# Designs tried in a protein design run: peptides against a protein of PDB entry 3T7K. Part 204

Target 1, 248 residues: chain A of PDB entry 3T7K
Amino acid sequence: KAEKILARFNELPNYDLKAVCTGCFHDGFNEVDIEILNQLGIKIFDNIKETDKLNCIFAPKILRTEKFLKSLSFEPLKFALKPEFIIDLLKQIHSKKDKLSQININLFDYEINGINESIISKTKLPTKVFERANIRCINLVNDIPGGVDTIGSVLKAHGIEKINVLRSKKCTFEDIIPNDVSKQENGGIFKYVLIVTKASQVKKFTKLINDRDKNETILIVEWNWCVESIFHLNVDFTSKKNVLYQKK

## One batch from the design tools (peptide; made by RFdiffusion4, then SolubleMPNN)

Design b2_p27_8_s1 (from b2_p27_8, 12 letters changed)
Fold by OpenDDE base, seed 2:
Structure b2_p27_8_s1 (fold): chain B 248 residues (1-248), chain A 27 residues (1-27)
Amino acid sequence: as target 1 above (248 residues)
Amino acid sequence: DELKKEEEEIKKLIKEVEEKYEKMRKE
């Protein structure tokens, strides 16, 4: 049936999209439409797997979903598109009124606001955002909204190698792991990096660390610090936004 | 609370796209 529908076109574009959706198309597509999309080189996946070599995300706007955040770790992310791309595309294809010999939909007209070429270009870098920031090992409190698994997965996608989950009420200094990065000559490496949710946790962890490992560098941030870093694909250590405690 | 609000917004967005898709299918 899809072939019959597409037969009216002399030439079909190949968009070469391997995509996931977030904030749209939760119920998926009908069988005919999915076949149409496939024939146009648009393959939609349910979940993110590295083996699928995903290069695209569909979303109405920038979202803080796991899928959206992880999409910025694609190698590369070629396109971040609004769902209207698919809607308009299918509309043109199903339209019997237009004696269209060609599909006339440009991907660039459907870019998600805020995902610009600068961001896209950074996804071509050989390193991940936290790797570039010399953050390899982090401590994460167990009571973080969204769950440690989801957050951990996102962080790992962006270059964090080791995530230590802290039981915030029961943890001791010995439970805190150092950011095991060799001292690079040119940059302030934080020995201890922590993601926390409460001011009380800041007080606790700063005390534990300062009492046992005096004069070491500490970075304590909110989850939003990570999110912003991901959205920009850059860590700005000069910004105090979402930083709860910093000792250089 | 913030997470909940975000989830609600996402649900709304999902619905809006679905409505557009369904409308297109009916035309």
Scores: peptide ipSAE 0.583, ipTM 0.938, DockQ to the pose 0.904
Fold by OpenDDE base, seed 4:
Structure b2_p27_8_s1 (fold): chain B 248 residues (1-248), chain A 27 residues (1-27)
Amino acid sequence: as target 1 above (248 residues)
Amino acid sequence: DELKKEEEEIKKLIKEVEEKYEKMRKE
């Protein structure tokens, strides 16, 4: 059926998209539409796997979903597109009234607001955002909203190699892992990086660290600090936003 | 509360897109 539908076009575009969807198309597509999309070089995956070499995200806007956040770690993310791209494309294809010999849909017209070329270009970098920021090992409190697995997965996608989950109420200094990164000459390396949710945790961890490992560098942030870093594909250490405690 | 609000927003967005898609399919 898809072939018959597409036969009316003398030339078919190849969009070369390997995509996931978030905040849209939760119920997926019908079989015919999937086939149509496939013939146009648009392959939609249910989940993110590195082996699939995903290069596209469909979302109505910037979202804080696991898929969206991880999409910014694609190598590269070529396109971040609104779902209307697919809708308009399929609409044009299914249209019996339009004596269109060619599909006329431009990907660039459907870019997600806020994902600009600057962001896209950074996904072409050989390093991940937290890797560039010299954050390799982090401590994450176990009571973080969204769950340690989801957050951990996102962080790993963006270059954090080791995630240590802290039981906030029971943890001791020995449970806190250092950010073991080789000293780069010009980059501030924090020995201890922690993602926390409460002020009480800040007090606890700062005390534990300062009492046992005096004068070491500490960065304690909220999850939003990580999210913003991901959205910008850059860690801004000059910003105090979402930073709960910093000791240089 | 913030996470819940975000989830609700996402649900709304999903619904809006689904409605557009279904509308397109019916035309």
Scores: peptide ipSAE 0.584, ipTM 0.938, DockQ to the pose 0.896
Fold by OpenDDE base, seed 1:
Parts: sequence; C-alpha cells; structure tokens
Structure b2_p27_8_s1 (fold): chain B 248 residues (1-248), chain A 27 residues (1-27)
Amino acid sequence: as target 1 above (248 residues)
Amino acid sequence: DELKKEEEEIKKLIKEVEEKYEKMRKE
C-alpha cells in the first residue's frame, strides 16, 4: 500500500534520519505510515541504542526526558525536529488533491526552538560534555527524583564513567568516591563531585569530607546543574546557578 | 512536585500531537 501511495511521486527524498521520539507519537504510527517513512529514509526507534547510530530526536520542544537529554549525546545529533515535520510530510503524501510531482518539506523549517546550530555543532566534538569538564566519577544520592537508574543513564551518556549511589541517611565518608581524573593544566578539577536533593545533604557531606579530607576541592550541585550543562553542552564553572556548595 | 508537573506537561504534549496525527489521517 505504501508503494502505491508513493508511486505518484517522480522522485522521493532520502532524509536519512534515525530517530527517537519523546513527548510525541506515544502510540506510534500505523503500518502504512511507518512503511512510508522508512521508504523516505526515516527510521523511528523505540529506544536508544548506541549500535543504531541515532542522529535525530523528535519532540515538540526541549524536554527533560531521558530520551531528549540523551539525544544531545548523539554522535552527531544532526536534527532536533518538531513532530509536525512527520505530520506535514504524511499529510502531503496522503493528499489526493495535490498533483505534486515532488515532496516539498524542508527539515530546517521544523527545528526545535532552542536547539540551534551552536548546540548541534558541539555534538560533533570528540568528547562528551562532562568529559570536557573533567568529571569522571560522581556521587549521587539514592533519593533523587527520577531515580538513580534514569539519572545515571543520562550522565553516562554524557561522559561520566562511574556513578556512586549514596544512601543519604546511612552513608559515611568511606562511601564517598573521589573524582579520579588526572590533573590537567587548564581545567578546575574537583576531587569530590556530588549531586544532592536537599540542604541537609549538603551539610552532611561537606562535614564528612572536610573532617576527613581537609582542603580538598568539593562540588555539590543539583540535578538541574547537570541538565543545564547538557542543554548547553558546556559546563560553566563560573556560574553559581544550581550549585549548592563549592570549594576550590 | 516539579517532576509531577513535568510529567503532566509531557502527557499534554503527547495528546496534542496524537490529535494532530489523527486529524491528518481523517483528511
């Protein structure tokens, strides 16, 4: 059926999209539409796997979903598109009235607001955002909203190698892991990096660290600090936004 | 509370897109 529908076009574009969706198309596509999309070089995946070499995200806007955050780690992310791209494309294809010899849909007209060429260009870098920031090992409190698995997965996608989950009520100094990064000349390295959820945790961890490992560098942030870093694909150590405690 | 609000927003967005898709299919 898809072949019959597409036969009216003299030339078919190849969009070369390997995409996931977030905040849209939860129920998927009908069989005909998915076949049409496939013939146009648009392949939609249910989940993110490195082996699939994903290069596109469909979302109505910037979202804080696991899929959206991970899409910024694609190598590269070629397109971040609104779902209206697919809708308008399919509309044009299914239209019986339009004696169009060619499909005329421009991908650039459907860019997600806030994902600009500057962001896209950074996804072409050989390193991940936290790797560039010299953050390899982090401590994460176990009571973080969204769950440690989801948060951890996102962080790993962006270059964090080791995630240590802290039982916030029972943890001791010995449970806190250092950020094991070799001293590079040009980057501030924090020995202890922690993601926490509340002020009481800041007090606890600062005390534990300062009492046992005096004069070491400490960075304690909220999850939003990580999110903002991901959205910009850059860590700004000069910003105090979402930083709960910093000792240089 | 913030997470719940975000989830609700996402649900709304999903619904809006589904409605657009369904409308397109009926035309």
Scores: peptide ipSAE 0.583, ipTM 0.938, DockQ to the pose 0.905
Fold by OpenDDE base, seed 5:
Parts: sequence; structure tokens; C-alpha cells
Structure b2_p27_8_s1 (fold): chain B 248 residues (1-248), chain A 27 residues (1-27)
Amino acid sequence: as target 1 above (248 residues)
Amino acid sequence: DELKKEEEEIKKLIKEVEEKYEKMRKE
């Protein structure tokens, strides 16, 4: 059926998209439409797997979903597109009124606002954002909204190698892991990096570290610090936004 | 709760896209 529908076009584009969707197409596509998309080189996956070599994200806007955040770790992310791309494409294909010999849909017209070429270009870098920032090992409180698995998965996608989950009420200094990295260009080195949710945790962890490991560097941030770093694909250590405690 | 608010927003966005898709299919 898809072949019959597409037969009216003398030339078919190959968009070469391997994509996931977030905030759109939750129920997927009908069988004909998915076949049409496949014929046009648009393959949509349910989940992110490295083996799929994903290069595209569909979303109505910048979102804080696991899929969206992880899409910025694609190698490279070629396109971040609004779902209207697919809708308009299918509309044109199904239209019997349009005497079109060619499909006239440009990917660049459907870019997600805020994901510009500067961001896309950074996905071509050989390193991940937190790797560039000399953050390899972090401590994460267990009561973080969204869950440690989801948050940890996102952080790992962006270059964090080890996620140490802290039981906020029960943890001791010995439970806190150091960030074991060598100095790289354009990044500071913090011996202890922690993501926390509450002021009480800041007080607790700063005391534990300062009492037991004097004069060491400490960075305590909110999850939003990580999100902003991901959205910019850059860590700005000069910014105090979402930083709860910093000792250089 | 900020997370709940975000989830609700996402649900609305999903619905909006679905409505557009279904509308297109009916044309």
C-alpha cells in the first residue's frame, strides 16, 4: 500500500534519519505511515541503543526527558526536529489534490527552537560534555526526583563513568567517592562532585568532607546544573547558577 | 512539584501532536 502511494512521485528523498521521539507520537504511527517513513529513510526507534547509531530526535520543544537529554549525546546529533516535519511530510504524500512530482519538505525548516548549529556542532566533538569538564565520578543522592537510574543513565551518556548513589540519611564520609581525573584543558578539577536536592544535604556533605579531607575541592550542584550543561554541551564553571556549594 | 508539572506539560504536548496527526489522517 505504501508503494502504491509513493508511486506517484518520480523521485523520493532519503532523509537518512534514525530517530527517537519524545513528547510526541506516543501511540506511534499506523502501518502505512511507518512504511512510508521507512521508504523515505526515516526510521523511528522506541528506545535509545548505541548500536542503532541514532542521529535524530523528534520533540515539540526542548524537553528534560531522558530521551531528549540523551539525544544531545548522539555521535553526532544531526537533526533535532519538530514533529510537524513528519506530519507535513505525510500530509503531502497522502494528498491527492497536490499535483506534486516531488516531495518538497526541508528538514531545516523544522528545527527545534534552541537547538542551533552551535549545539549540533558540539555533538561532533570526540569527547562528552562532562568528560571535557573533568567530571568522571560523581555522587548522587538517592532521593533525587526522576530516580537515580534515569538520572544516572543520562549522566553516563554524557561522559560520567561512575555514579555513586548516596543514601542521604545514612551515608558517611567513606561512602563519598572522589572524582578521579587528570587535568584537561578548559576545565577545573574538583575532587568531590555531588548532586543533591536539599540544603540539609549540602550542610551534611560539606561537613563530612571538610572534617575528614581538609582543603580539598568540592562542587555541590543541583540536577538543573547538569541539565543546563547538557543543553549547552558546555560546563561553565564561572556560573553560580544551580551551584549550591563550591570550594576551589 | 516541578516534576509533576513537567509531566503534565509533556502529556499536553503529546496530545496536541496526536490531534494534529489524526486530523491529517482524516483529510
Scores: peptide ipSAE 0.584, ipTM 0.938, DockQ to the pose 0.905

Design b2_p27_8_s2 (from b2_p27_8, 8 letters changed)
Fold by OpenDDE base, seed 5:
Structure b2_p27_8_s2 (fold): chain B 248 residues (1-248), chain A 27 residues (1-27)
Amino acid sequence: as target 1 above (248 residues)
Amino acid sequence: KELEEEKKELEELIKEVEEKYKKMLEE
């Protein structure tokens, strides 16, 4: 059926998209549309796997979903597109009226607002955002909204190698892991990096660390600090936004 | 509350796209 539908076109574009969707197409596509998209070089995956070499995200706007945040770690992210790209494409293809010799849909007309070329270009860098920031080992409180697995998965996609989950009520100093990194030119080095949710946790962890490891560098942030760093593909250590405690 | 609002917004966005896709299939 798809071949018959596409036979009216003299030339078919190859978009070369390996994509995931977030905030759109929850129910997926029908079999014919999947086949059409495949023939146009558009392959949609249900889940993110590194082996699939994903290069595209479909979303209506910038989202804080796991898929969206991880898409900014693609190597590279070539396109961040609105779902209307697929809808308009399929609409044009299914149209009986248009004796169209060619498909007239431009990817650039469907860019997600706020994902600019500066962001896209940073996905071509050989390093991940937290790797560039000298953050490889972090401590994460277990009561974080969204869950430690989801947050941990996003952080790992962006270059954090080790995530230590802290039981906030039961943890001691011995449970806190250091961020062991070699000095790199472009980032601050914090011995202890923690993501927390409450002011009480800041007080607890600062006391534990300062009492046992005096004069060490500490960074305590909210999850939003990580999100903002991902959205910019850059860590700004001069910003106090979403930083709960900092000791240099 | 913030997470609930984000979830609601996400659900609305999903629904909007699904409605557009379904409408396209019916034409």
Scores: peptide ipSAE 0.531, ipTM 0.913, DockQ to the pose 0.817
Fold by OpenDDE base, seed 3:
Structure b2_p27_8_s2 (fold): chain B 248 residues (1-248), chain A 27 residues (1-27)
Amino acid sequence: as target 1 above (248 residues)
Amino acid sequence: KELEEEKKELEELIKEVEEKYKKMLEE
């Protein structure tokens, strides 16, 4: 069926997209449309796997979903596109009235607002954002909204190697893991990095660390600190935004 | 509260795109 529909066009573009969707196309596509998209070099995957070498995200806007946040870790992310790209493309293809010899849909007209070339260019870097920031091991409280698995998965996609989950009410100093990184000259290295949700946790963890490991460097942040770092593909250690406690 | 609002917004966005796709298929 797809071949018959596409036969009306003299030339078919090859968009070379390996994509996931978030905030759109939850019910997927019909069989014919999937075949059409495949013939145009658009492959849509249900889940993110490193082996698929994904290079595209479809979303209506910048989202805080697992898929969107992970898409910024693609190597590289080539395109972040609005779902209207697919809608308009399929609409043009299915149109019986238009004696169109060619498909006239440009990817660049459908860019997600806020994902600019500066962001895209950073996805070509050989390192991940938290790797560049010398954050290898973090502590995460177990009561974090969104769940430790989802958040941990996003953080790992962006270069954090070890996620230690803390039971906030019962944890002791011995449960807190250090951020084991080699001293690099140009980056702030924090011995203890923690993601927390409450002021009471800040008070608890700062006391535990300062009482047992005096004068060590501590960074305690909200999840939003990580999200902002991902959206910019850069950690700004000069910003106090979403930082709950910092000791250098 | 913020998470619930974000979830609702996401559901609305999903629905909007699904409606656009469905409409396109009916034309």
Scores: peptide ipSAE 0.530, ipTM 0.912, DockQ to the pose 0.822
Fold by OpenDDE base, seed 4:
Structure b2_p27_8_s2 (fold): chain B 248 residues (1-248), chain A 27 residues (1-27)
Amino acid sequence: as target 1 above (248 residues)
Amino acid sequence: KELEEEKKELEELIKEVEEKYKKMLEE
């Protein structure tokens, strides 16, 4: 059926998209539309797998979903597109009235607001955002909204190698892992990096660390600090936004 | 509260796109 529909076009574009969707197309596509999209070089996957070499995200806007956050770790992310791209494309293809010899839809017209070429270019870097920031090992409180698995998965996608989950009420100093990164000359390395949810946790962890490992560098942040870092594909250590405690 | 609001917004966005897709198929 798809072949018959597409036969009216003299030339078919090859968009070369390997995509996931978030905030759109939750129910998926019908079989014909999937086939059409595939013939146009648009492959939509249900889940993110590294082996699929995903290069595109469909979303209505910047979202804080696991898929969206992970899409910024694609190597590279070529396109971040609004779902209207697919809608308009399929609409044009299904149109019986327009004797269109060619599909005239430009990907660049459907870019997600706030995902610009500067962001896209950073996805071509050989390193991940937290790797560049010398953050490889973090401590994460177990009561974090969204769950440790989801958050942990996002963080790992962005270069965190080790995630230590802290039982906030029961943890001791010995449960806190250091961020084992070799001192690079020019970057502030924090020995202890923690993601917390409450001010009481800040007080607890700062006390535990300062009592047992005096004068060490500590970074305690909210999840939003990580999210902002991901959205910018850059860690800004000068910003106090979403930083709960910092000791250099 | 913030997470719940974000979830609600996400659900609304999903619905909007689904409605657009459904409408396109009916056209």
Scores: peptide ipSAE 0.532, ipTM 0.913, DockQ to the pose 0.877
Fold by OpenDDE base, seed 1:
Structure b2_p27_8_s2 (fold): chain B 248 residues (1-248), chain A 27 residues (1-27)
Amino acid sequence: as target 1 above (248 residues)
Amino acid sequence: KELEEEKKELEELIKEVEEKYKKMLEE
């Protein structure tokens, strides 16, 4: 059926998109539309797998979903597109009136607001955002909204190698892991990096660390600090936004 | 509270796109 629909076009574009969707197309596509998209070089996947070499995200806007946050770790992210790209494309293809010899839809007209070329260019870097920031090992409280698995998965996608989950009520100093990074001369290296949710946790962890390991560097942040770092594909250590405690 | 609001917004966005897709199929 798709072949018959597409036969009216003299030339078909190859968009070469390997995409996931977030905030759109929850119910998927009908069989004919999937086939049409495939013929146009648009492959949509349900889940993110490294083996699929994903290069595109469909979303109505910037979202804080796992898929959206992980899409910024694609190597590279080529396109971040609004779902209207697919809708308009399929609309043009299904249109009986237009003796269109060619599909005339430009990907650049459907860019997600706020995902600019500067962000896209950073996805071509050989390193991940937290790797560049010298953050390899973090401590994460177990009561974090969204769950440790989801948060951990996003952080790992962005270069964090080890995530230590802290039981907020029962943890001791011995449960806190150091950020094991080689001292490079020019990078602010924090020995202890923690993501917490409450002011009481800040008080607890600062006390535990300062009592047992005096004069060490500590960074305690909210999840939003990580999100902002991901959205910018850069860690700004000069910003106090979403930083709960910092000792250099 | 913030998470609930975000979830609700996401659900609304999903619905909006679904309605657009459905409408396109009906034309």
Scores: peptide ipSAE 0.531, ipTM 0.913, DockQ to the pose 0.891

Design b2_p27_8_s3 (from b2_p27_8, 11 letters changed)
Fold by OpenDDE base, seed 1:
Structure b2_p27_8_s3 (fold): chain B 248 residues (1-248), chain A 27 residues (1-27)
Amino acid sequence: as target 1 above (248 residues)
Amino acid sequence: SELEKEKEEEKKLIEEVKKKYEEMLKE
């Protein structure tokens, strides 16, 4: 059926999109429409897998979902598109009125607001955002909203290699892991990096570290610090936004 | 929680796209 529908077009575009969706309807597309999309080189996956070489995200806007955050770690992210791309494309294909010899849909007209060429270009870099920031090992409190697995997965996608989960009520200094990075000359390296949720945790961890390992560098941030870093694909160490404690 | 609000927002956004798709199918 899809072939018959597409037969009216002299030439079919190949969009070469391997995509995931977030904040979008995709599971409800009928079989014919899915087949049409496939023939146009648009494949939508349910989940993110490295083996699929995903290059596209569909979302109506910038979202803080796991899928959206991880999409910024694609190698590269080629397109971040509004779901209206799919809708308008299908609408044009199904249109009986227009003796359209060609599909006329431009991907660039459907870019998600706020995901600009600068962001896309950074996804082509050989390193991940936290790797560039010399953050390899972090400490994460176990009571973080969203769960340690989800947050950990996002952080790993962006270059964090080791996530140590701290039991906030029972943790001791010995439970805190150092950020094991080789001292590169030009980058601020924090020995201890922690993501926390409460001011009480800041007080606790700063005390534990300062009492046992004096004069070491400490960075304590909120989850929003990580999110902002991901959205910009850059860590700004000059910003105090979402930084709860910093000792250089 | 902020997470719950985000999930609710995502659900609304999904429904909006669904509605657009359904409208297209009626055309």
Scores: peptide ipSAE 0.424, ipTM 0.891, DockQ to the pose 0.897
Fold by OpenDDE base, seed 2:
Formats: C-alpha cells, structure tokens, sequence
Structure b2_p27_8_s3 (fold): chain B 248 residues (1-248), chain A 27 residues (1-27)
C-alpha cells in the first residue's frame, strides 16, 4: 500500500532520520504511514539505545524529559524537529489534489525553537558536556525528584562516569566521594560535586566536608544547574544560577 | 511536583499531535 501511494512521486527524499519522540505522538500512526516514513528514511524508535545510532529528536518544544535531555548527547544530533514535520509530510503524500511530482518539505522549517546550529554543532564534539567541565564523579541525594535512575542515566549520557547516591539523612563524610579527576592543568576542578534538593542538605554536606577535609573545593548545585548545562551543552562556572554553594 | 506537571504537559502535547493526525486522516 505504501509503495502504491509513493509511486506517484518521481523521486523520493531520503531524510536519514533515526529518531525518538518526546511530547509527541508516534505510537498511533497507522501501519501504512509508518511504512511510508520508513521508505522516506524516517525511523522512529520507542526508546534510546546506543546501538541505533540515533540522530534526531521529535518534540514540539524544548522539554525536560529524559528523552529530550539524552538526545542532546547523540553523536551527533543532526536534527531537532517539531512533529508537524511528520504531519505535513504525510498530508502532502496523501493529498490527491496536488499533482506533486516531488515532496516539497524542508526539514529546516521545522526546527525546534531554541535548538540552534550552535547547540547542534556542540554535539559533534568528541567529549561530553560534563567531561569538558571536569566533572566525572558526583554525589546525588536519593530524594531527588524524578528518581536517581532517570537523573543518573541522563548524567551518564552526558559524561559523568560515577554517580554516588547519598542517603541524605544517614550519610556521613565517608559516604561522599571525591571527583577523582586527574589534576589537569586547566583550573576549576571541584573535589566534591553534589546535586541536592534542599537547603538543609547544603548545610549538612558543607559542614561534613569542611570539618574533615578543610580547604577543599566544593560545588553544590540543583538539578536545574545540570539541565541548563545540558541545554547549552556548556557548563558556565561563572553563573550562580542554580548553584547553592561554591568554594573554589 | 514539577515532574508531575511535566508529565501532564507531555500528555497534552501528545494529544494535540494525535488530534492533528486524526484530522488529517478524515481529510
């Protein structure tokens, strides 16, 4: 059926999209439309797997979903597109009125607002955002909204190697892991990096570290600090936004 | 929670796209 529908076109584009969707509809496409998309080089996957070499995200806007955040770690992310691309494409294909010999849809017209070429270009870098920031080992409180697994998965996708989960009420200094980054000559390495949710946790961890390991560098941030870093694919250490405590 | 709000928003967005698709199919 898909072949018959597409036969009216002299040339078919190959979009070469391996995509996931977030905040948009993909499970409800009929079999014919899925086949049409496949013939046009558009493959939509349910989940992110490294083996699939994903290069595209469909979303109506920038979202804070796991899929969206992880899509910025694709190698590279080639396209971030609105779902209207698919709808308009299918609409054009199914249209009987238009003696269209060619599909006239430009991917660039459907870019997600806020995901610009600068961001896309950074996904081509050989390193991940937190790797570039010399953050390899972090401490994460167990009561973080969204769960440690989801948050941890996102962080790992972006270059964090080790995530230590802290039981905020029971943890001691010995439970806190250092950010074991070999002294790279370029300054700004924090020995202790923590993601916390509450001011009380800041006080607790600051005290524990300062009492036992005096004069060490400490960075305590909110999850939003990580999110913003991901959205920009850059860590801005000059910004105080979402930083709860910093000792250089 | 912020997470719940995000999930709800996502559901709404999915529904909007679904509606557009369904409308297209009727055309």
Amino acid sequence: as target 1 above (248 residues)
Amino acid sequence: SELEKEKEEEKKLIEEVKKKYEEMLKE
Scores: peptide ipSAE 0.423, ipTM 0.891, DockQ to the pose 0.884
Fold by OpenDDE base, seed 4:
Structure b2_p27_8_s3 (fold): chain B 248 residues (1-248), chain A 27 residues (1-27)
Amino acid sequence: as target 1 above (248 residues)
Amino acid sequence: SELEKEKEEEKKLIEEVKKKYEEMLKE
């Protein structure tokens, strides 16, 4: 059926999209439409798998979902598109009124607001955002909204190698792991990096670290600090936004 | 919670796209 529908076109574009979707409808497309999309080189996956070589995210806007955040770690992310791309494409294809010999939909017209070429270009870098920032090992409190698994998965996608989950109420200094990164000349390396949720945790962890490992560098941030870093694909150490404690 | 708000927002966004698709199918 899809072939019959597409037969009216002289040539078919190959969009070459391997995509995930977040904040938009994808699982409700009928089988014919899915096949049409496939014939046009558009494949939408349910989940992110590295083996699929995903290069596209569909979302109506910038979202804080796991899928969206992870999409910025694609190698590269070629396109971040609004779901209207699919809708308009299918609409054009199904249109019986228009004697269209060619599909005329431009991907660039459907870019998600705020995801510009600068961001896309950074996804072509050989390193991940936190890797570039010399953050490889972090401490994460167990009571973080969203759950340690989701948060951890996002962080790992962006270059954090080791995530140590801290039991906020029972944690001791020995439970805190250092950020084992070799001193690079050009970047502030924090020995201890922690993601926390409460001011009380800041007080606790700063005390624990300062009492046992004096004069070490400490970075304590909120999850939003990580999110902003991901959205920009850059860590700005000069910003105090979402930084709860910093000792250089 | 912030997470709950985000989930609710996502749900609304999904429904909006769903509606657009359904409308397209009726045309």
Scores: peptide ipSAE 0.423, ipTM 0.890, DockQ to the pose 0.902
Fold by OpenDDE base, seed 3:
Structure b2_p27_8_s3 (fold): chain B 248 residues (1-248), chain A 27 residues (1-27)
Amino acid sequence: as target 1 above (248 residues)
Amino acid sequence: SELEKEKEEEKKLIEEVKKKYEEMLKE
């Protein structure tokens, strides 16, 4: 049936999109429409898997969802598109009124606001954002909104190798792991990196670390610090935004 | 919670796209 529908067009584009969706409808497309999209080189996956070599995200806007945040770790992310791309494309294909010999839908007209070429270009870098920032091992409090698994998965996608989950009420200094990175000449390396949710946790962890390891560098941030770093695909150590405690 | 709000927002966004698709199918 899809072939019959597409037969009216003299030439079919190949968009070469391997995509996931977030904040938009994807699992309710009928079988014919899915086949149409497939024939046009558009494949939508339910979940992110590295083996699929995903290069596209569909979302109505910038979102803080796991899928959206992880999409910025694609190698590369080629397109970030609004779901209207799919709708308009299918609409044009199903239209009986249009004597169109060609599909006239331009991907660039459907870019998500705020995802610019500068961001896209950074996804072509050989390293991940936190890797570039010399953050490989972090401590994460167990009471973080969204859950440690989701947050941890996002962080790992962006270059964090080890995530240590801290039980905030019961943890001791020995439970805190160091950020084990080789000293790079120009990059501020923090020995201890922590993501926390409360001011009380800042006080606790700073005390624990300073009492036992007084001369070490500490970075304590909130989750928004990570999100902003991901959205920019850059860690700005000069910014105090979302930084709760910093000791250089 | 902030998380609940985000989930609710996402649900609404999904429904909007679903509606557009359903409308297209009726044409």
Scores: peptide ipSAE 0.424, ipTM 0.890, DockQ to the pose 0.887

